Peptides against a protein of PDB entry 8HF1. Designs and how they scored, part 203

Target 1, 320 residues: chain A of PDB entry 8HF1
Amino acid sequence: NVMLYATKPTEVMVSFPHQEQVLTVTRLISAEIEKFYVSLDLMNIGVQPIRRSKSLQCLRDPSKKSFVKQLFNDFLYQMKEYGIYAASIAIISLIVEFDIKRRQAETLSVKLMHRTALTLCEKIRHLLVQKLQDMTYDDDDDNVNTEEVIMNFSTPKVQRFLMSLKVSFADKDPKDICCLVFVERRYTCKCIYGLLLNYIQSTPELRNVLTPQFMVGRNNISPDFESVLERKWQKSAIQQFRDGNANLMICSSVLEEGIDVQACNHVFILDPVKTFNMYVQSKGRARTTEAKFVLFTADKEREKTIQQIYQYRKAHNDIA

## One batch from the design tools (peptide; made by RFdiffusion4, then SolubleMPNN)

Design b2_p23_4_s3 (from b2_p23_4, 7 letters changed)
Fold by OpenDDE base, seed 3:
Structure b2_p23_4_s3 (fold): chain B 320 residues (1-320), chain A 23 residues (1-23)
Amino acid sequence: as target 1 above (320 residues)
Amino acid sequence: SLEPIPIVSSDDEEELRKLLHSP
C-alpha cells in the first residue's frame, strides 16, 4: 500500500494597506459615468424588435441599458481594485464592445446610445493616458509601460502581487514554472493579462521567464453570444498551457467547469476567496512537493480573512 | 492544532522571498 502522501501546499498570506488616497482623475471619471447614467435613463431607445434567442428568452429593451451600466460598473470596479494603469487597459475592452454594439444596432436610437457610451470611453481613456504620462517626461506612448509607471499607478494589492511574482520567478528556468492566478471577475482576467504582459516586458528578470495566458469561464450570458473567437481563444490558451508554451494562467472561476489543468507549483488568489469550493479547488491545483498557495488580503480585513481561511482549512482536513 | 499561516505585511521584498522562493 503506497500511501499517496498528498503533499499539502505551503499556504502564505500577503497583506496590503488599504488605499486611502483617491486621485482627482478617478473622481472625475466616476462623476462623468454618473452624469452619463442620468442621461442614459432619460434616453428613449423605443421598443426593440424581440431578438428570439434559441432559448426563447426575449432580450427586453431594459436589458440593453442595463448591459451598458454593467460594463461601466465593472470598469469602475477594475479602477478601484487594481488602479489607474489597469483601468487604462480595461477601458479598451469597453471601447471594442461598444463599437461592436454600435455597428450591430438595429435602430438609430440604440446606435446613438452605444455611440454616446463609446464617446465617454474615449474621454475616459484620454484622462487615464494623460495621468500616466504626467510621470513621463517624453510624450512617447511607449514610456507609459515602464515598471515604475505600472507600480506607481497600481493599487497596493497589485503592487504586492507583482512583487510576489518577481521574487518567486526572477531568473528561473521557464520549464520549472507552472503558475495559476485566480481572479473573481471575467473582465479582470483580460485586464490583469494585459498588465502582466507589460510588466514582464519591462522587467528583465521576468522577460524570458514568464509567458502568461488567460482563460475566462463561460459567460452566464446566453451561450449564443459567446463569440466563436472566445471559444477558440480558450482552447488555444489551454493547449499552450498544457504544452508548456505558457507557464502562467489567469483564471476566473474556471475550475468550477472541470477544466483539467496540470499540477501547478504556484497558485495565487488575487481576489478574496468567497466560497469553500473555491478554496478547495484552487488549493487542489497546487500539487507539487514545494507548491505555494498565496492569498492576498487588505490589512483592515486581515483578521476576518485569516479566520475564514482557518475555517476552510479545518473543514478540508476533516473531509480528507 | 493547525499550523499558523505565515503573514507578510511589510513592503520588504526579502520577507516575501523567504516565504515564496523555492530553492
Scores: peptide ipSAE 0.457, ipTM 0.913, DockQ to the pose 0.761; fails the geometry check
Fold by OpenDDE base, seed 4:
Structure b2_p23_4_s3 (fold): chain B 320 residues (1-320), chain A 23 residues (1-23)
Amino acid sequence: as target 1 above (320 residues)
Amino acid sequence: SLEPIPIVSSDDEEELRKLLHSP
């Protein structure tokens, strides 16, 4: 019985303008990925052996093409939702993943598929980095990791999130901070983690205050060695957060799996709260009245989001 | 009665500070 203690954190809504960053570079990248999908569909990679692991009904696409498309679709989502700066970090994760899959390829055709995906990722990385450099006034300052560059190439949602972190934690004792950041997608955890590392290092008021960590949901898809490493890393990340060696944790729906995380004084919901369960679980981590529960919403969705949160509050009070 | 949720729509860091800063 998880006693759902009626937690009464201070709820705050931060609204942001819905700006579609209509950058020529984002359109070019999207078009290159679409061209790649056409080429990928034409690739004959043969029938891959279906490793029926009995326990995990993960429909491994025997072609492994669906996994490649999923990674690029998740990248396109991150570029749209978090901006070009976040995309420059997200693409590195794709490069690493495709290089691993290329090395693990059981056939030459699968190896070639992952090599082609990797080549596209390197092209995308170059386009993103070049665009980040275009705003550096000094051609000689290769440092695309400044507060200004991060802010300018982030979506309004991410800008407001970073501002919210700065105002919440500037000049605080790191021991007094226990922060959760909830995101919808597992890949976003790592992307936002990388963005936060760079932002914290570029922001003097946060550099010795925030120590971020992230948790990726258990990939129930693969019992492979990668999933063992992910589980070990996840356990280490949780332990660091429990021990106070990390004071900010980026999480996806991982908390639904009954991961016992300590009570936090700040909970940020970076992505929309889509379910009552997500609302209750995330809010249930903010156990004090002094705790902040911060929601982010586009201005266009503000009224709908507020009404949904009031419905969730009512439903939660009726159960408590 | 459910207390209204405070809303910040401004890009002003000072307005965010007023709602999010805990002493």
Scores: peptide ipSAE 0.457, ipTM 0.914, DockQ to the pose 0.737
Fold by OpenDDE base, seed 1:
Structure b2_p23_4_s3 (fold): chain B 320 residues (1-320), chain A 23 residues (1-23)
Amino acid sequence: as target 1 above (320 residues)
Amino acid sequence: SLEPIPIVSSDDEEELRKLLHSP
């Protein structure tokens, strides 16, 4: 039970300015998604035969429309929280998912719905990539993956996170690094993983130092949506991290589900700590006083975040 | 007394390095 370790890692809070990215491209994308929702609500997809999928998600979304909206809402969240560079990676996950759903569609109406969603994702991807290319005069997709482009098109939160990684791990021995990065949402794991791969490749001081992996939480609501590929990836990623072949692991809620990860010397909480359990479980992975437990907060939320962390510390000390 | 959490403001890479760099 991770709660029983009175671990006193060095806690650090990194503040960042609250910038609403008021980009014309983000407004255009949001407007295109809203127009799509209007069209989606008008689509007659018929009564889908309730496949006896025991998944609660199939019971909650018999029309499959709410799931489509959820994916776009998650994308909009990622674009807002992590920036347009992260959004350019996040949209690929939607493209893959809608292409799978399009191919698995049992009816022409559902196939058309997923095709329309896919076409919108492709349009969004082009708008994002075009905006990233505004810094590069060359149409070469490789030129959008520079440290400069990543930093300029990331939110202040992500900029501070990347800076924190660089200062923590520049020119270190890969064997001395055991890092966890906690995010709230499953799709954020893949997005931040892709961003980190590109950032590490573009940053010489981190190249061959950091080897990232990601773990997505089990979709307890719909194990049927956990592809065999995702389960295989998760098992492989855990094993690589245990074997030291990966030294940075991005996680969403996975530790609450009893996935045992080794003790780490760095724990980054990229998203707000919403629960006491999340605080205790994530902090409980940093088992030494030399270990760093790093929190990120917007300047506007700094006082509230500090008070919440002190409440969690007090509650933890009362149980320990 | 709960030890205060050190807080680093945004753009100071050097202050980040001081707090996050472990030997």
Scores: peptide ipSAE 0.458, ipTM 0.915, DockQ to the pose 0.730; fails the geometry check
Fold by OpenDDE base, seed 2:
Structure b2_p23_4_s3 (fold): chain B 320 residues (1-320), chain A 23 residues (1-23)
Amino acid sequence: as target 1 above (320 residues)
Amino acid sequence: SLEPIPIVSSDDEEELRKLLHSP
């Protein structure tokens, strides 16, 4: 009976100013998406052919339009919560998804719907990239991936997160790092992963220190939509993290499903802790000596967040 | 007594370093 003395991690809260990024570009993008929703609602995509092999939920017209709206709503959330730089990465995932769906379309009307969505994503990408380039005197796409551009076009939350990574890991041995980053949404994992790759590459103190990976939860709702490629990628990412080939893992609520990950020395909760289970499971991964459990909160929500964490700590101590 | 959670509100990297840096 090795009593693994679960060393209680040191909890730290990082507060950030609430900045409403009221940029003209974000307003333009939001207005273009709203106009697209009106057009989408007017589109007659016709009765979908009943393929015997697809679940009854995929058969209804609302499901295809609803999925398109969900992707754009998730994009709008990412742009708001993480900033324009993160949005420039997030839009690429929408482009890929709508291109796949366009190619898989069984009807001309559905093909046209996904083509229209794709054209909007390309326009949004151009608007975002142009805005990132406005700070760079150079037209080269490589110039938008600097530490300065990433920081200036990120929300205060993401800025504090990147600063927290830099101060935690600058000039450390990669072997001494085992970091988890928790985000709420599946699509955020890929977005923050792309942002971190560019940030690490632009930050000399981190370039040979941090090797990020990302893991997306099993979508219990539709295992049929997880490409064989995505499942292979997830297995590979977990294995790389277990083998120490990656030392930072970005996760969504995946760990609620009992993914056994190694003991970590750092756990960052980038998004609000919404459930007691998320709190216990994420905190329970910070098991090394001197492990840090870092929470991010807007200044306006600080008191509410502190009270919620104290309630979770109390509830956890009453069960332990 | 629930130990108070340390809060960093500063934009100063030095304050973040003091709380997040493990020796």
Scores: peptide ipSAE 0.466, ipTM 0.916, DockQ to the pose 0.782; fails the geometry check

Design b2_p23_4_s4 (from b2_p23_4, 7 letters changed)
Fold by OpenDDE base, seed 4:
Structure b2_p23_4_s4 (fold): chain B 320 residues (1-320), chain A 23 residues (1-23)
Amino acid sequence: as target 1 above (320 residues)
Amino acid sequence: MLEPIPIVSSDDEEELRKLLHSP
């Protein structure tokens, strides 16, 4: 029995200032979404036929209004937690989703609801893009995807994350990199993926070094409702990461449920570690020699976070 | 004794590099 002594990763905590970016644009966007919710509640969508999928006891809101509100709430969360630049990427995902839902609408009232949501998303997109352009000194340089713009319009958490990636991976051999980035929400995976694509492209030291991929968490609700496309995409993304065609994987908690991923040399926890299982499973992926396990915490929560991690370390050592 | 977790609180890339750069 060769007990492969799993090399314990080096744990690092990166603290960041809790800056609520009090931007007038974020307040305006929030107010527009709130006004839209009032209008949405007044919309008569009628009773939609409950597609009884036998397995989903999740009562789909027959009005489909709850799903629309969920997407905008997730957008508001991303804008708050990751910043305006990340929000500009996130809003595109909402546009795509509402356009699909609009085309799939079985009733005129549902079609109109999704059309109204799309109109709001386009307004939000315009407000975000305009704000990103306001810091480009050259009115003519439509390139809002510079390292500077990305950094300036990201939250301190995202700034520290990007800086941490840059210092960790600048000018390294892509083959020597196996990085996981854990986020809480499935929608954040795609948002951070889009942000990283632009950041890597705009950062010469990371260009051709990092090849990101993302894994959208399986809907805990039912594997049956995952589109065949989403399942194919997940399998492809995992395979690319296994084959070394991608060296950075952004994932939600779904890697917890038995996705066999290779041993990684870097694990970044972008969102707070909320559970012991998340701690053990994410840390358990940092298995290479000199592996790093990097945590991000707001300064105001630093002490609480440190104590929580020490408790998790103790509990893990008592089981091992 | 649990080894203390190193903490970076600075905006300085050099402090991050010291902890996160592996040779």
Scores: peptide ipSAE 0.446, ipTM 0.910, DockQ to the pose 0.768; fails the geometry check
Fold by OpenDDE base, seed 5:
Structure b2_p23_4_s4 (fold): chain B 320 residues (1-320), chain A 23 residues (1-23)
Amino acid sequence: as target 1 above (320 residues)
Amino acid sequence: MLEPIPIVSSDDEEELRKLLHSP
């Protein structure tokens, strides 16, 4: 009987202050998006023929307005939860998506809607980049991708996450690292990936140590061209992580999609654990000796989070 | 007894290092 001593990962909770970043720029951006929603609701977008694709019926607003609002709501969420620096990366993804949708528009009204959304995204990008540059007192260094700028324009949650990565992985052998980072939202995977690329490049102790990748789940609302590229990218990212060419993987709900991920020595849960299944599945990936399972919580939610994790631990021990 | 979860609330990198650093 090889008692597989399932070495239980060491659980750690990192607490951070809940600061609402009341920046003038974030208020301005939110107000511009709200004004855009009022304008969007007044737009006469003719009844789009419901393409009867059987499976995705419920989420397609026939006007495509709901999809536009969803993308801006996801952007507003990322700006609030991760900060201005993360928002400057997130807005680029919206620009790309609205440009694709503008080109694919079957009607002039839909084309104009996506053009108006794109123009707003470009304005938001300029406001964000300008704000990142305002802290670089040196007129000559247009480099908004420094460790200092990233840290100063990130939320306390992201600051503590980046600090946790630095102390966990500084000067380690890349081959000894197998890290998962779980986030709630699909768009957050790409945003945090872009942030980590810039942070790793600006942090000497992590250069050549961490090689990040991300995974976005298959259930994209847009079944067309993007879904094929995303599926190819996802397969490539998984293969790079299996081959050890990437040692940090950012993912949302990937475990529910039946993606077989290797045993990891680090698992970070950047966003709140909402379900018992997410807890068990994510923790169940931390299988190496001395594996770490790291949770992030706001100070205001600390007690509630601790109690929830103890309930999940108890329930897991009763099943095992 | 369920082992208590270690909590780091400070912005001190040394406290984070003590809990997250594996030798």
Scores: peptide ipSAE 0.452, ipTM 0.913, DockQ to the pose 0.794
Fold by OpenDDE base, seed 1:
Structure b2_p23_4_s4 (fold): chain B 320 residues (1-320), chain A 23 residues (1-23)
Amino acid sequence: as target 1 above (320 residues)
Amino acid sequence: MLEPIPIVSSDDEEELRKLLHSP
């Protein structure tokens, strides 16, 4: 019954310029991934024995090639949508995933495939970190995790998001903050979480104010070790947020699955609202008039986004 | 009439603060 709360949060739209400038490093990385896809398609990994493990996932990709491509496509999306700093965090998740898959590989050919993917991720990480270091004039400061580096290597969307957090929460009492950040994709939760940890640590006004956590969707499909760790993490993260040990939660559409999260005074929608349900569910977490519901839009999509939000508001008022 | 949504288009922190700052 999230629809029944008549209390309308203050809705705010933050627009950002479309980043037209593609860095040379992002083009190089994209080209390396495309070359890898050609090589991956040529890899004979054999017919994996249909092990009777009832996991629908083994049925979806007997070659496991599509999963490898999915992870790199998600990485490319994150690099494009959030910038090269966020990409430097996102690539770590791929490294971890491919190392696990390499160790779990049942065949030498699958092991080699995941090893090749891992080697590419390490190369990508090096290219990203090198580019982040090129802005540090002091060769001696290996710390690419400064506010300046984060801001300069983030997309305008992420810049506006970080600025919005800073102006909203600078020097506030941590106990007075209950913030949700909604993102579209599961992997974006981890990426934005890692970015926020570094940003908060580099921003004195936020360092002792914001404690982020993240929650990813339940991957109901694979009872593998990763899914167990993720489930444990989710339970811990939710509990920390309930206990006030965390005051900012990054989440995807998972909150629709009936996870009772307390009413929040801030809700940020970092990615476009694509559905009425997402609008109602996310907005329904901001239950007071003093609460802020913040949307981000590219300038080129602003009119379309505003019209869509007005349609959702109208539809919500007609049901309430 | 649906109330218009306030829009911030600048990178000015002060404009953001005016709309996002809660007392």
Scores: peptide ipSAE 0.448, ipTM 0.910, DockQ to the pose 0.750
Fold by OpenDDE base, seed 3:
Structure b2_p23_4_s4 (fold): chain B 320 residues (1-320), chain A 23 residues (1-23)
Amino acid sequence: as target 1 above (320 residues)
Amino acid sequence: MLEPIPIVSSDDEEELRKLLHSP
């Protein structure tokens, strides 16, 4: 009986300072969203015609306002958690979503609601882009996608994550790289993907080394709102990663959906590990002899995070 | 005794490289 010694990955924890980026622009954006919520609560959108979804879930009027607030709350979270540069990418996803909903609106009142949300998103986009340009001497939009601008307008967590990627993969053979990056939220997955595309393109040591893809969980959006396009994208992204055409995959809850992903050399957990199952499943993807399992924690939460990881390690060793 | 998890708190790329770089 050759006991296949399951090679345990090396666990590493990266600590970062808890700095609230107190920028005037972030306060202004938050205040504009709060004013919009007051206006949104006063909007009479009337009783909406019940779209008979196959699930008999009547999308009631409160659900449409609630969904608009959810998207802006997720945006505010991303701006706080990942920084202004990430927020400039995240706002584009809101613009696309509200434009689709505006065009699909069955009533003038709902059309106006989504138009007002879209107008706010365009204002936010302008404020973010203007702030990114304040550090660039040249008015060209391409100048905001430099390594320096990305780093300066990212949170300490994102800075340490980008540094960790650079030191791990600089000038390596693309074929020797299989990397997973786990994030909590579906919208964060798309945002970090856009950030990584720009960072890799601006970093010579990574430009021909890393090819990112992303995959989002199905369970976070009702099947009725998953576009045929998103389902096609997920199938294409996983196939590219299996074929070695992509060597870095950004994931949101993908392992819980039974999606089989190959064994990886590196697993980065960008957001806090909330469950034992997430810890075991994500760590279980780091299967190579020199595999790294990298965690990020704020200095203020370091002790709590360490204790939680030791509890998970103990529980995992008691089952194995 | 569970081996302690190495913690990097530095902004020094060289400390990160020592822990994350595999040849």
Scores: peptide ipSAE 0.436, ipTM 0.906, DockQ to the pose 0.759

